# Ledger of designs, part 103: peptides against a protein of PDB entry 3J47

Target 1, 121 residues: chain A of PDB entry 3J47
Amino acid sequence: IRLTNQLKSLKGLQSKLKDVVEYLDKVINKELPINHTILGKLQDVFNLLPNLGTPDDDEIDVENHDRINISNNLQKALTVKTNDELMVIYISNLVRSIIAFDDLIENKIQNKKIQEQRVKD
Target 2, 26 residues: chain B of PDB entry 3J47
Amino acid sequence: NAQYHLLVKQGDGLLTKLQKYGAAVR

## One batch from the design tools (peptide; made by RFdiffusion4, then SolubleMPNN)

Design b2_p24_5_s1 (from b2_p24_5, 16 letters changed)
Fold by OpenDDE base, seed 3:
Structure b2_p24_5_s1 (fold): chain B 121 residues (1-121), chain C 26 residues (1-26), chain A 24 residues (1-24)
Amino acid sequence: as target 1 above (121 residues)
Amino acid sequence: as target 2 above (26 residues)
Amino acid sequence: SEEEDKKIEEMKQLLDLVHQLANQ
């Protein structure tokens, strides 16, 4: 029962990670806004990954060693993939923040020029 | 990965400069 | 003021760097 639930949770996580990648590609293409709820859930998964990688020191049967190595390699590959996705979101948010700030500065410069012209008239 | 981390670091540097400018224009 | 003009120029340099990052 416990192993079946862990495998189901891992498959669910892999599916959600794929959905996040697809969402990130749409955000990069400016088709969708960033969903903070998806990002928060992804961070929660990352915080749980180290806890999933601590096998309780219970008797690792020699037959499980190959399965554990495959699981660790899959977990590492998923961690790298999700880290790359988070970095893409981070850069996209950074670029958006910069553009918004540039627009704010241009608006302030224009407002100052209008005020200076009104004082000269 | 390393090239991408360099790009993120450049972006963070830019954001920091942007924040300094925003504080100076207030 | 000359000090404000320097700050505006620093902002233009920042904007150019942003455009470079966005075009990569």
Scores: peptide ipSAE 0.301, ipTM 0.844, DockQ to the pose 0.071
Fold by OpenDDE base, seed 4:
Order: sequence, then structure tokens, then C-alpha cells
Structure b2_p24_5_s1 (fold): chain B 121 residues (1-121), chain C 26 residues (1-26), chain A 24 residues (1-24)
Amino acid sequence: as target 1 above (121 residues)
Amino acid sequence: as target 2 above (26 residues)
Amino acid sequence: SEEEDKKIEEMKQLLDLVHQLANQ
């Protein structure tokens, strides 16, 4: 029962990671704005990931040690991959915020230049 | 990892300067 | 005003820094 639940959780995480990557690609291509709800769900997945990998200490039968190591390595690899995805999302948001502010700055500079020309005429 | 942390740090520095300017022009 | 010109120059420096980041 426990191994089946771990495999189901891992498949769910893999599907969610795929959806995040597809969303990130659309964000990088400027096709979609960043969705804060997707970011929040991704953070929740990260906060739950350490808890998904802690086997309750109760039934360490010696035969399960190799299966536990394979599960832990896969979970660690997924954690690294998800961290890299969050990092790309953060950079994409930062770049968008910077571009939007640059446009605001340029608009203010142009408006000031137009006002200075009107005062000299 | 290190190159990414550098990029994030540079972006945060720019965002901070941008916020200071936006506040000073208001 | 001189104070406004200083603020505009600070904005230009920020814009240049943004362009440098966007070109990395």
C-alpha cells in the first residue's frame, strides 16, 4: 500500500512539473503572464516534498533498503528539477517587472521633455 | 547554480534601484 | 530644475543597467 501511494504521488508530481515547464515556456515566449496561483501551488509542492519522502520510521524491514534508496534518489532528483523550475519562474517575473518599469520610466522622461519644450516656446 | 545566483542578485539590485526611482519621481 | 535633472540622470543609469541585464 505505501509504495503504491508513493508512486502515485510521484506521478502526480511529475505531471505537475510538466505543467509548470509548459507554463514557463509560454512565459519565456511572452505568450502568457505569470500566474501567481501556479507559483503558490509549486511552493506548496516543495514544502510537502520533504514530507512525502520521510518513511514513517516504523517498518524498516531489511529487504526495503534498496527500494528506499531508489525512491530517495528519484525524490532528490525531482526536488533539484523543481528548484531549477522555480528559479526560472523567479527570473522571468523579475525580467517582466524590470521591462514594465523601464517603459514607465521612458514614458515619464518623454512627458518631462515635452513639458520642458512647451515652457521654452 | 552560482551563475544563476549572480543573475538573481543583479536583478534584485536593479529592481531595488527601480523602486527607489519610482518613489523619488512621485 | 537641477533636482529633477539629477533624478532623470539616475533613471538613465538604471535603464542602462536593465539593458545590460537583458543582454546577458
Scores: peptide ipSAE 0.321, ipTM 0.845, DockQ to the pose 0.069; fails the geometry check
Fold by OpenDDE base, seed 1:
Structure b2_p24_5_s1 (fold): chain B 121 residues (1-121), chain C 26 residues (1-26), chain A 24 residues (1-24)
Amino acid sequence: as target 1 above (121 residues)
Amino acid sequence: as target 2 above (26 residues)
Amino acid sequence: SEEEDKKIEEMKQLLDLVHQLANQ
């Protein structure tokens, strides 16, 4: 029962991660804004993942050690992939903030030029 | 990992400069 | 004012840094 639930949760996480990648590609392409709610839920899932990997010290034969190592490596790879996705989101937000700031600067410069012209007239 | 940390550090440096500029323009 | 011109120059430097980051 626990293994089936872990596998189902992992498949659900993998599917959600794929959806996040597709969302990120749309954000990079400027098709969609970043949704903070999706990111928060993804972070919550990752904060719960370390708690799923503590083996209770009960009787797990040597054959399960290789499966645990593969599961831990896959979980680590998924964590790295999600960190990369979060980084891409962070960079995308940073770039958007910079563009918005550049537009604000240009608007201030133009407003100043208009005001200087009005004082000379 | 190292390239990631470098990119994050550069992004944070830029964000800090952006914040300082935004505060100076206010 | 000279103070405003200094702020505009700091902004140009920030914009250049952003362009450098976007080109990496």
Scores: peptide ipSAE 0.264, ipTM 0.835, DockQ to the pose 0.071; fails the geometry check
Fold by OpenDDE base, seed 2:
Structure b2_p24_5_s1 (fold): chain B 121 residues (1-121), chain C 26 residues (1-26), chain A 24 residues (1-24)
Amino acid sequence: as target 1 above (121 residues)
Amino acid sequence: as target 2 above (26 residues)
Amino acid sequence: SEEEDKKIEEMKQLLDLVHQLANQ
């Protein structure tokens, strides 16, 4: 029962990570704005991931060392993947901030040019 | 990883220049 | 003013840098 629940939770996490990747691809393609709620939930999942792989300290039977190593390696791989996703989000936000600032710069240049023309007339 | 860190570093450099400009325009 | 023209030139240089990064 516990192992089946862990596998179900892991499959649920994998599905959610896939949905996040698909969302990030749309954000990179400028098709959608960044959803702060999705980002916050992803960060929460990342912060909980270290805790999801710590069995409560009370039953380390030494015979499962290889299975524990596989679980830790999978958790590390998931952590790296989540970090990569967060980095893609960060770059996407940076690019949007740059574009928004570029538009503000251009608007300011145009407004100044219009004011200079009005003073010459 | 290395290419990604380079891209982040370039973005941070641009953001810093952008911030300096935004401060000079005030 | 000359000071305003200098600020505009600094802004154009920043705009060019932004365009270079957007085209990467």
Scores: peptide ipSAE 0.301, ipTM 0.839, DockQ to the pose 0.062; fails the geometry check

Design b2_p24_5_s2 (from b2_p24_5, 12 letters changed)
Fold by OpenDDE base, seed 5:
Structure b2_p24_5_s2 (fold): chain B 121 residues (1-121), chain C 26 residues (1-26), chain A 24 residues (1-24)
Amino acid sequence: as target 1 above (121 residues)
Amino acid sequence: as target 2 above (26 residues)
Amino acid sequence: DEELDEMLEEMKRLLDKVHELADQ
């Protein structure tokens, strides 16, 4: 039962990670806005990953020590990778917000110049 | 990590400048 | 006008860094 759940979770994570990469590529290409629901689900999956790698306390057989170290290193590597992906998403949102504010400011300046010209005529 | 924190800090600085400019143009 | 141009240049620099990080 545990191995099947780990394999299912790993396949689910791999599929989600692929969807996130594909989504990141679309975000980089400016094709799509960030879906907050996908981001929230990714965070939830990530917060559940530590719980998948903690063997329930009842059978730490000493022969699994190398597998536990590999699992912890894999979890740590996945943690770092997911953090880096979330960070790129955050920067991409920040840059989009900056562009939108710049366009808003330029539009206001142009509107003000048009009003000032109409008062002089 | 360090390069990313620097990039975030630069973006936050730019956002703050944009907010100040937007308030001055009002 | 000049302050806006400086902000636009800083924004372009930020975009270039985002692209560099995305290509890694």
Scores: peptide ipSAE 0.313, ipTM 0.852, DockQ to the pose 0.062
Fold by OpenDDE base, seed 4:
Structure b2_p24_5_s2 (fold): chain B 121 residues (1-121), chain C 26 residues (1-26), chain A 24 residues (1-24)
Amino acid sequence: as target 1 above (121 residues)
Amino acid sequence: as target 2 above (26 residues)
Amino acid sequence: DEELDEMLEEMKRLLDKVHELADQ
C-alpha cells in the first residue's frame, strides 16, 4: 500500500512539474503572466516533499533498503529539478519587474523633457 | 548554478537602484 | 538623467544575460 501511494504522489508531482515547466515556457515567451497560484502550489509541493521522503520508522524491514535508496535518489533528483524551476520563475518575475520599471522610467523621462521645453517657451 | 546566482544578484541590485530612483522622483 | 541612463543600460545587460541563460 505505501509504495503505491508514493508512486501515485510521484506521478502527481511529475505531472505538476510538467505543468510548471510548460507554464514557465509560456512566461519566457511572454504568452502568459506569472500565475502566483501555480507558484504557491509549487512551494506547497516543495514543503510536502520532505514529508513524502520520511518513511514512518515502523516498517524498516532489511529487504527494503535497496528500494529506499532508489526512492531517495529519485526524490533528490526531483528536489533539484523543482529548485531549478523555482529559480526560473524567480528570474521571470525579476525580468518582468525590470521591464515594467523601464517603461515607467521612459515615461518619466519623456514627461521631464516636455516640462523643460514648456519652461523655455 | 554560479552564473545563475550572479545573474539573480545583478537583478536584485538593479531592482534596488530602480526602487530608489522611483522613490526619489515621487 | 545620467544615473537613469546607467540604470537602463544595466537593465539591458541583465536582460541579455537572462536570454543567454534561457537559450541553454
Scores: peptide ipSAE 0.310, ipTM 0.855, DockQ to the pose 0.066
Fold by OpenDDE base, seed 2:
Parts: C-alpha cells; sequence; structure tokens
Structure b2_p24_5_s2 (fold): chain B 121 residues (1-121), chain C 26 residues (1-26), chain A 24 residues (1-24)
C-alpha cells in the first residue's frame, strides 16, 4: 500500500513536471503568461520534497541501503531538474519585463516627440 | 550552473541599462 | 535611438541564449 501511494505520488509529480515543462515552452514561445499560482505551488511541493524523502529515523534496517540511495539520488536529480526549470522561468520573466520596459520607453519617447511637435506648431 | 549564472548576470545588466535609459527619458 | 537599438540587440542575444538553454 505505501509503495503504491509513493508510485502514484511520483507519477503525479512527473505529470505535473511535464505540464510545467510544456507551460515553460509556451512561455518561451511567448504564447502564455506565467501562472504565478502554479509556480508557487510547484515551489512548495519542491520545498516539501526533502521532507517526503526523509525516512522517519525509526527503522534503519541495513538491507534497504540501495533503495534509499536510489530514492535520494532520484530526489536530488528531481531537485536539480526543478531548479533548472525554475531558473528558465526566472529568465523568461526577466526577458518579458525587459520587453515591457522597452515598449514603455518607446511609447514615452513617441509621446514626448508628439508633445514637442505640438509646442513648435 | 555557470552558464546560467552568466545568463542571469547578462539579463540583470540589460535590466540595469534599461532602467537608466527609462530614467534619462523622464 | 542608437542606445535603444543596442539594448534591443542585447535582449535578442539573451533570448537566443535562453532558447539554446531550453533546448538542452
Amino acid sequence: as target 1 above (121 residues)
Amino acid sequence: as target 2 above (26 residues)
Amino acid sequence: DEELDEMLEEMKRLLDKVHELADQ
């Protein structure tokens, strides 16, 4: 029962990660804005991932050392992959902010030129 | 890691230039 | 105008690097 629930949770996490990657690709392609709520929930899930992989300290039977190492390595690999995804999100937001500021500056320059022309007429 | 930090640093540099330009246009 | 064009080119170069990193 516990293993089946862990596998189901892991499959759920993998599906969610896939949805985040697909969302990231759409953000990179400028098709969609970042959903900050999805991002925040993802960050919360990842901050909880270290706690989901802490075995409660009460049954270190030496025979599961390989399974614990595989779980810890998978968790570390997932943490790294997520950090990389969050980093791509951060850059995408930075670039979007830069574009929005550029457009704002251009609009201000155009408005200033129009006002200067109206004062000369 | 290193390539990412370089990219972030370049983005921050561009953002800083954009902020200076926006302040000079005001 | 020239300073804005340089910033736009630097931004395009950043976008290209973001795409290159996303394709890895």
Scores: peptide ipSAE 0.315, ipTM 0.855, DockQ to the pose 0.062
Fold by OpenDDE base, seed 3:
Structure b2_p24_5_s2 (fold): chain B 121 residues (1-121), chain C 26 residues (1-26), chain A 24 residues (1-24)
Amino acid sequence: as target 1 above (121 residues)
Amino acid sequence: as target 2 above (26 residues)
Amino acid sequence: DEELDEMLEEMKRLLDKVHELADQ
């Protein structure tokens, strides 16, 4: 039962990571806005992954060493892939914030020029 | 990885410059 | 005005690099 639940959770995580990649590609292409709820749930899963990947060293039968090495390599590969995805989101948000702030500055400069012209007339 | 960290650092630098400009226009 | 134009050009360069990384 516990191993079947871990395997289902890992498959569910892999499916969600694929959905996040597809969502990120759509956000880069400006097709969709960022869903902060998906991002938060992904971060929570990643914060729990270090705790899921440390079985207490005291019950590891020698026959499981190859399965543990495969699990650790898969977990490292998933962590790297997700770090890259989170970085793409971060940069996309940073660039959007820069554009929005630039537009606000330009609007303020234009409004100031219009007010100065109205005081001279 | 390294090129992406460089890109993040450049974006943070640009945001900091934009914040300074916005404060000077206030 | 000139400092803002330099920042806009740096932002465009950043955007181009984001696109290059997204195409990999």
Scores: peptide ipSAE 0.299, ipTM 0.852, DockQ to the pose 0.062

Design b2_p24_5_s3 (from b2_p24_5, 15 letters changed)
Fold by OpenDDE base, seed 5:
Order: structure tokens, then C-alpha cells, then sequence
Structure b2_p24_5_s3 (fold): chain B 121 residues (1-121), chain C 26 residues (1-26), chain A 24 residues (1-24)
């Protein structure tokens, strides 16, 4: 049971990490606006956290309860840490997208100025 | 949580400003 | 933690550069 729960949560974390990567790829490809989907995926991770920490109502002897609580706390801490890392990566990619868009705007302004000069000559 | 939401909100604000600037340059 | 702090600091520098460009 404990090893299975750890494996399930590691698989859940891996699935969520995969989902974040797939989202970042969609953002890079300009298919989706950056902020709403990562916020949604972060919410999904937080919504899955309670399900990872619910002891299945199977007869858990009181001596196992403290060990399960410690395992769930570590798992929650690892999930929070992973979420924070993914959030930093997300914001970094957002900033890069903003810089790239600013450069595109400046290039368009310069191209318009060059065209206006060519029409006056 | 709160610091993250603040940072996300700042990123959204910058993206919105940049979108407005991009629309003004079009 | 240290790598995350470095990434955060780099992102803060990029945000400041974007603000300076936008004020230009």
C-alpha cells in the first residue's frame, strides 16, 4: 500500500510534469495564451494533492498512521517544490516571450519608418 | 502561494501592456 | 533552492530590461 501510494503520486507528479511540458510547447507554438492554462494546471495539481493524502479507508493500525502522515507531508512538500520550480520555468518562458514580442514590435516600427521614408523620396 | 500569484499577476500585467503596445503599432 | 534563486534573479533582470524597453 505505501509503496503503491508513493508510486501513484510519483506517477501523478510525472503526469503533471508532462502536462506542463505539453503546455509549454503549446505556448511556445503560440497555440495558447501563457497564463490561464498554467494557472489551471497548477490548480489541478493542488486539487490532486488532497487525493494523494487521503488514506484509503483500509484498516490502518495507529502505528502506521504517523508513518503515513510523514510520507504524505514529504509528498506534499515535493509536490509544492515541483510546482514552484514549474512556476519559475513558466514565468521565465513568459518573460522570454514578452522580450521576443517587444523585439518584433520594434522591428515593425523600424520597417514602417523605412517604408515612409521610401514613399517621401 | 501569495508571492506566486503576485508574480503571475505582474507577468499578466506586462503581457497586457505589451499586447496594447503591439496593437498600437499595428 | 540555489538554482531556483538564480533563475528567479535572472527573470527579475529580464523583467527590468523589458520595463526599460517599454519606457523607451
Amino acid sequence: as target 1 above (121 residues)
Amino acid sequence: as target 2 above (26 residues)
Amino acid sequence: DEELDKMLEEMQRELELVRELANK
Scores: peptide ipSAE 0.291, ipTM 0.855, DockQ to the pose 0.035
Fold by OpenDDE base, seed 3:
Structure b2_p24_5_s3 (fold): chain B 121 residues (1-121), chain C 26 residues (1-26), chain A 24 residues (1-24)
Amino acid sequence: as target 1 above (121 residues)
Amino acid sequence: as target 2 above (26 residues)
Amino acid sequence: DEELDKMLEEMQRELELVRELANK
């Protein structure tokens, strides 16, 4: 029962990671806005993954050690890949915020020039 | 990691310049 | 990896364009 639940949870996590990558690609392509709730839930999952991969040191048969090492290496590789994707999204949001701020500055300069012209007339 | 922190730092530097410019235009 | 590198490169170009705009 416990091993079947762990395998089901791992398959569910893999499916969710795939859905996230697909969502991230849509956000990068400007097809969808960033959902902070999805991002937070992902960060929570990734913070829990290292803790879920520590086997309590009681009774790992030698055949399970190689499978656990392969699983831990795959989880580490997936964590690195997702961290890189989250970083790209963070920078994209920073760039968008900078562009929006520049547009606000330009609009303020134009409004000031219009007001100065109205005072001279 | 290091290249990303450099890129984030460059973005923060640009944001700080924009903030200074916005304060000078006020 | 290659798609992520392309996206990082595109974002670096956007940051440079914003920097050029902020310097005008």
Scores: peptide ipSAE 0.291, ipTM 0.856, DockQ to the pose 0.034
Fold by OpenDDE base, seed 1:
Structure b2_p24_5_s3 (fold): chain B 121 residues (1-121), chain C 26 residues (1-26), chain A 24 residues (1-24)
Amino acid sequence: as target 1 above (121 residues)
Amino acid sequence: as target 2 above (26 residues)
Amino acid sequence: DEELDKMLEEMQRELELVRELANK
């Protein structure tokens, strides 16, 4: 049970990481406006987290129940922390993409001005 | 949570402005 | 927390740059 729950939580985290990477790739490729998919997937993870803690079997000693709850709370806290770190990386990459796009726009404006000047000469 | 959603919303607003600017320059 | 605050500051600077560009 404990190892299977850890493996399930790790698989959930891995799926979320994959989802964040896929989202970042879509942002880098300019295919999607940034926030609907991340907010949706963040909500999906928050909706899946309570389903990771439904104990099948009301027959495990009270001492194991407290240790399981503490372990689940710690694992939830670690998952939230990892998600926050991934969100920080996401926002950093977003800001960098914005800067790079701004520089590209400025370069295009300058190139247009140079072409207009060459047509007047 | 609330500060994070605010940051995310600001990022969307910035991206939307940048997209509009990029479309106006094209 | 500190890294998130730095990212907020960077995003604010970029918002200002985009405003300056939109006003030209």
Scores: peptide ipSAE 0.317, ipTM 0.855, DockQ to the pose 0.042
Fold by OpenDDE base, seed 4:
Structure b2_p24_5_s3 (fold): chain B 121 residues (1-121), chain C 26 residues (1-26), chain A 24 residues (1-24)
Amino acid sequence: as target 1 above (121 residues)
Amino acid sequence: as target 2 above (26 residues)
Amino acid sequence: DEELDKMLEEMQRELELVRELANK
């Protein structure tokens, strides 16, 4: 059970990481405007975080409850911390993508000015 | 949570401004 | 924690740069 919960949390983290990577790849490939899907996936993570802390009440003797709770709280705290770090990395990459898009806009404006100047000469 | 949502909202606000700028440059 | 705070500060600086560019 403890190893299974750790494995489930790790698989959940891995799935989330895969989703973030797939999203970043779509951003890099210019396939998606950034905002709606990420906020949705972020909300889904926050909604799943409470559920990672409820062991289904199926059959664990009352005497191990406190040690399991402390270990699950630490693992939950580590999962929250890792999710927060991944989200910060994600927002940083988003901001970098925004800056790169701004630079692209400025380059496009400059190219347009150069073309307008060439048409006036 | 709340600080994170605020940070996401600020990023979204900037992205929206950038999208408006990109639309004005087209 | 400290590395996360540094990343947050870097993101805030990038966010400010984008805000300055968008106000131009």
Scores: peptide ipSAE 0.312, ipTM 0.860, DockQ to the pose 0.038

Design b2_p24_5_s4 (from b2_p24_5, 12 letters changed)
Fold by OpenDDE base, seed 5:
Structure b2_p24_5_s4 (fold): chain B 121 residues (1-121), chain C 26 residues (1-26), chain A 24 residues (1-24)
Amino acid sequence: as target 1 above (121 residues)
Amino acid sequence: as target 2 above (26 residues)
Amino acid sequence: DEELDKMLENMERLLNLVHELANQ
């Protein structure tokens, strides 16, 4: 039961990660706007992942060590993939913020030029 | 990892320059 | 004007690096 729930949670996480990747690819391709709610859910998933991998100190039976190592390697691989996706989102948001600030500065320069022309007339 | 940290560092550097320019235009 | 042009050039370089990373 506990392993089946962890596998189901991991499959659910993998499916959600896949949905986020697909969403990020659509955002990179400018097909969809960045949704902050998806980013928040990814952060929540990332914060929950370490809590699924800390066994409380009670008796790791040595016979399950290979399955735990495979699960930890898969969880680590999913964590790395999630980190790379969060990274792409962060860069995309940074670039959008930079463009929006550039446009704001250009608009301020134009408004200043218009005011200087009105003072000369 | 290294290329990413370089890209983030360049982005943060550009953002800082943009903030300084925006403050000078005010 | 020259400082703005340098910022635009740096943005283009950053965009190119983002595209290069997205293609890995």
Scores: peptide ipSAE 0.308, ipTM 0.852, DockQ to the pose 0.064
Fold by OpenDDE base, seed 3:
Structure b2_p24_5_s4 (fold): chain B 121 residues (1-121), chain C 26 residues (1-26), chain A 24 residues (1-24)
Amino acid sequence: as target 1 above (121 residues)
Amino acid sequence: as target 2 above (26 residues)
Amino acid sequence: DEELDKMLENMERLLNLVHELANQ
């Protein structure tokens, strides 16, 4: 019972990871727009993953070491790329917020000048 | 990394100045 | 007015840095 439940949970996780990879490939290929909610959840998943790049010194056979090193380098490269993309999005939103606030200030100044002119007439 | 932190710091500085200006116009 | 112009200039510099990062 316990082993069967663990195997079922692991298969469910593997299916979800496959769906995430397929979604990321579609986003990379520009087939789908970047969904911020999915990227945020993916970032949370990466932050909850134990740092796959700490080799705990346990004897991993040389053939598994190459696959683990490729997976860790790919995961690190994907984490860096995702961080850079999220950074560009964050800064772009910051700049948009600054522009919108500047326009609101200018509109308020203009409205005040118009009201002051109407009181003098 | 360093260029990113500089860019974020500049954005935060601009936002803070903009907030002060918006408060002075009120 | 002068403080607003300085803020606008800083925003333009920020946009240029974002553009440089997006082109890497």
Scores: peptide ipSAE 0.296, ipTM 0.849, DockQ to the pose 0.068
Fold by OpenDDE base, seed 4:
Structure b2_p24_5_s4 (fold): chain B 121 residues (1-121), chain C 26 residues (1-26), chain A 24 residues (1-24)
Amino acid sequence: as target 1 above (121 residues)
Amino acid sequence: as target 2 above (26 residues)
Amino acid sequence: DEELDKMLENMERLLNLVHELANQ
């Protein structure tokens, strides 16, 4: 029962990671805005990943050990890949925020210069 | 890892400067 | 003006680093 739940959770995670990668690619390509809800759900999945990767060591028959090692290596590889994806999302959001603030500041400076010129005339 | 942390740190530094500048222009 | 120009330069550097990371 527990192994089947881990496999189902891993498949669910893999599907979600694929959806996130596809979303990230669309965000990088500027086809879609960053969805904070997807990012939050991704973070929640990652916070749950350590809980999915610890089989209680107490009933592992020797034949299951190789499958568990493969599963743990795959989970670790997925965790690393997703950490990198989360990093790319974070940087992309940071850059967009910076650009938006820069444009806002420039617009305010221009408006201030126009107002100062109107007071001198 | 290290290059990413450097990039994040530079981005956070820039955001902080933008916030200060935006507050000074208001 | 000078402080804004320095911020723009830092943004450009950050964008370049992001682009480099996205290409890895």
Scores: peptide ipSAE 0.336, ipTM 0.864, DockQ to the pose 0.067
Fold by OpenDDE base, seed 2:
Structure b2_p24_5_s4 (fold): chain B 121 residues (1-121), chain C 26 residues (1-26), chain A 24 residues (1-24)
Amino acid sequence: as target 1 above (121 residues)
Amino acid sequence: as target 2 above (26 residues)
Amino acid sequence: DEELDKMLENMERLLNLVHELANQ
Protein backbone atom coordinates (compact mmCIF):
# COMPACT_ATOMS: atom_id res chain seq x y z
CA ILE B 1 0.00 0.00 0.00
CA ARG B 2 2.65 2.66 0.94
CA LEU B 3 4.89 1.76 -2.07
CA THR B 4 1.90 1.87 -4.45
CA ASN B 5 0.98 5.35 -3.17
CA GLN B 6 4.59 6.53 -3.64
CA LEU B 7 4.60 5.18 -7.23
CA LYS B 8 1.28 6.96 -7.92
CA SER B 9 2.65 10.22 -6.49
CA LEU B 10 5.84 9.83 -8.56
CA LYS B 11 3.78 9.25 -11.74
CA GLY B 12 1.73 12.34 -10.90
CA LEU B 13 4.93 14.35 -10.42
CA GLN B 14 6.30 13.02 -13.73
CA SER B 15 3.11 14.10 -15.54
CA LYS B 16 3.28 17.59 -13.99
CA LEU B 17 6.97 17.86 -14.90
CA LYS B 18 6.10 16.94 -18.49
CA ASP B 19 3.41 19.66 -18.55
CA VAL B 20 5.94 22.19 -17.20
CA VAL B 21 8.50 21.18 -19.85
CA GLU B 22 5.88 21.49 -22.60
CA TYR B 23 4.92 24.93 -21.25
CA LEU B 24 8.57 26.04 -21.10
CA ASP B 25 9.12 24.84 -24.68
CA LYS B 26 6.10 26.90 -25.83
CA VAL B 27 7.49 29.95 -24.00
CA ILE B 28 10.97 29.43 -25.54
CA ASN B 29 9.36 29.11 -28.99
CA LYS B 30 7.37 32.36 -28.30
CA GLU B 31 4.10 30.48 -28.89
CA LEU B 32 2.87 31.67 -25.49
CA PRO B 33 3.59 34.85 -23.53
CA ILE B 34 5.65 34.47 -20.39
CA ASN B 35 3.20 33.84 -17.56
CA HIS B 36 4.65 35.32 -14.37
CA THR B 37 2.39 33.16 -12.18
CA ILE B 38 3.68 29.94 -13.77
CA LEU B 39 7.29 31.14 -13.48
CA GLY B 40 6.72 32.01 -9.80
CA LYS B 41 5.27 28.54 -9.14
CA LEU B 42 8.17 26.95 -11.01
CA GLN B 43 10.60 28.93 -8.85
CA ASP B 44 8.76 27.70 -5.73
CA VAL B 45 9.09 24.11 -7.01
CA PHE B 46 12.83 24.60 -7.57
CA ASN B 47 13.25 26.12 -4.10
CA LEU B 48 11.45 23.09 -2.59
CA LEU B 49 13.64 20.62 -4.49
CA PRO B 50 16.46 19.33 -2.30
CA ASN B 51 19.69 20.96 -3.44
CA LEU B 52 20.56 18.28 -6.02
CA GLY B 53 24.02 19.85 -6.40
CA THR B 54 25.42 18.93 -2.95
CA PRO B 55 28.04 16.19 -3.61
CA ASP B 56 27.69 14.82 -0.04
CA ASP B 57 25.38 11.79 -0.57
CA ASP B 58 28.12 9.16 -1.18
CA GLU B 59 25.66 6.16 -1.16
CA ILE B 60 24.29 5.93 -4.76
CA ASP B 61 25.70 3.21 -7.11
CA VAL B 62 28.37 4.46 -9.58
CA GLU B 63 26.30 3.79 -12.78
CA ASN B 64 23.35 5.91 -11.56
CA HIS B 65 25.71 8.62 -10.31
CA ASP B 66 26.59 9.92 -13.81
CA ARG B 67 22.94 10.09 -14.95
CA ILE B 68 21.92 11.75 -11.67
CA ASN B 69 24.83 14.22 -11.96
CA ILE B 70 23.87 15.11 -15.56
CA SER B 71 20.21 15.51 -14.53
CA ASN B 72 21.25 17.59 -11.49
CA ASN B 73 23.55 19.79 -13.59
CA LEU B 74 20.74 20.31 -16.11
CA GLN B 75 18.28 21.11 -13.31
CA LYS B 76 20.78 23.51 -11.72
CA ALA B 77 21.37 25.16 -15.10
CA LEU B 78 17.60 25.47 -15.64
CA THR B 79 17.20 26.92 -12.12
CA VAL B 80 19.95 29.49 -12.77
CA LYS B 81 18.45 30.39 -16.15
CA THR B 82 14.97 30.74 -14.63
CA ASN B 83 16.36 32.93 -11.84
CA ASP B 84 18.17 35.14 -14.39
CA GLU B 85 14.99 35.49 -16.48
CA LEU B 86 12.96 36.38 -13.36
CA MET B 87 15.63 38.93 -12.40
CA VAL B 88 15.44 40.59 -15.84
CA ILE B 89 11.64 40.68 -15.60
CA TYR B 90 11.79 42.14 -12.08
CA ILE B 91 14.25 44.87 -13.12
CA SER B 92 12.22 45.65 -16.26
CA ASN B 93 9.07 46.04 -14.16
CA LEU B 94 10.93 48.20 -11.65
CA VAL B 95 12.21 50.47 -14.44
CA ARG B 96 8.71 50.71 -15.97
CA SER B 97 7.27 51.62 -12.56
CA ILE B 98 9.90 54.32 -12.08
CA ILE B 99 9.27 55.81 -15.56
CA ALA B 100 5.50 55.79 -15.05
CA PHE B 101 5.90 57.47 -11.67
CA ASP B 102 8.28 60.11 -13.10
CA ASP B 103 5.72 60.91 -15.83
CA LEU B 104 3.02 61.15 -13.15
CA ILE B 105 5.13 63.57 -11.10
CA GLU B 106 5.87 65.74 -14.14
CA ASN B 107 2.16 65.80 -15.04
CA LYS B 108 1.29 66.85 -11.47
CA ILE B 109 3.91 69.62 -11.53
CA GLN B 110 2.54 70.91 -14.84
CA ASN B 111 -1.04 70.77 -13.57
CA LYS B 112 -0.01 72.68 -10.44
CA LYS B 113 1.74 75.37 -12.53
CA ILE B 114 -1.36 75.72 -14.74
CA GLN B 115 -3.60 76.05 -11.66
CA GLU B 116 -1.29 78.65 -10.07
CA GLN B 117 -1.31 80.64 -13.34
CA ARG B 118 -5.15 80.51 -13.46
CA VAL B 119 -5.33 81.93 -9.91
CA LYS B 120 -3.01 84.85 -10.87
CA ASP B 121 -5.10 85.79 -13.95
CA ASN C 1 24.69 37.78 -7.98
CA ALA C 2 26.54 40.81 -6.51
CA GLN C 3 25.83 43.05 -9.55
CA TYR C 4 22.17 42.03 -9.43
CA HIS C 5 21.86 42.82 -5.72
CA LEU C 6 23.52 46.19 -6.37
CA LEU C 7 21.09 46.92 -9.22
CA VAL C 8 18.06 45.92 -7.10
CA LYS C 9 19.34 48.09 -4.24
CA GLN C 10 19.78 51.07 -6.58
CA GLY C 11 16.29 50.52 -8.04
CA ASP C 12 14.74 50.35 -4.56
CA GLY C 13 16.60 53.51 -3.55
CA LEU C 14 15.31 55.34 -6.63
CA LEU C 15 11.76 54.07 -6.05
CA THR C 16 11.91 55.34 -2.44
CA LYS C 17 13.11 58.78 -3.58
CA LEU C 18 10.41 58.86 -6.25
CA GLN C 19 7.75 58.01 -3.64
CA LYS C 20 8.99 60.85 -1.39
CA TYR C 21 8.90 63.28 -4.30
CA GLY C 22 5.39 62.14 -5.29
CA ALA C 23 4.24 62.71 -1.70
CA ALA C 24 5.79 66.22 -1.66
CA VAL C 25 4.06 67.16 -4.96
CA ARG C 26 0.59 66.19 -3.64
CA ASP A 1 13.44 70.68 -9.89
CA GLU A 2 16.97 69.76 -8.74
CA GLU A 3 15.73 66.68 -6.84
CA LEU A 4 13.80 65.53 -9.94
CA ASP A 5 16.94 65.93 -12.07
CA LYS A 6 18.88 63.76 -9.60
CA MET A 7 16.16 61.10 -9.83
CA LEU A 8 16.32 61.19 -13.65
CA GLU A 9 20.09 60.77 -13.47
CA ASN A 10 19.69 57.78 -11.15
CA MET A 11 17.11 56.26 -13.54
CA GLU A 12 19.52 56.68 -16.43
CA ARG A 13 22.25 54.91 -14.44
CA LEU A 14 19.83 52.10 -13.57
CA LEU A 15 18.83 51.75 -17.25
CA ASN A 16 22.50 51.52 -18.23
CA LEU A 17 23.09 48.76 -15.65
CA VAL A 18 20.01 46.89 -16.98
CA HIS A 19 21.42 47.12 -20.51
CA GLU A 20 24.79 45.80 -19.34
CA LEU A 21 23.10 42.83 -17.65
CA ALA A 22 20.89 42.15 -20.69
CA ASN A 23 24.00 42.08 -22.93
CA GLN A 24 25.65 39.50 -20.66
Scores: peptide ipSAE 0.309, ipTM 0.857, DockQ to the pose 0.070

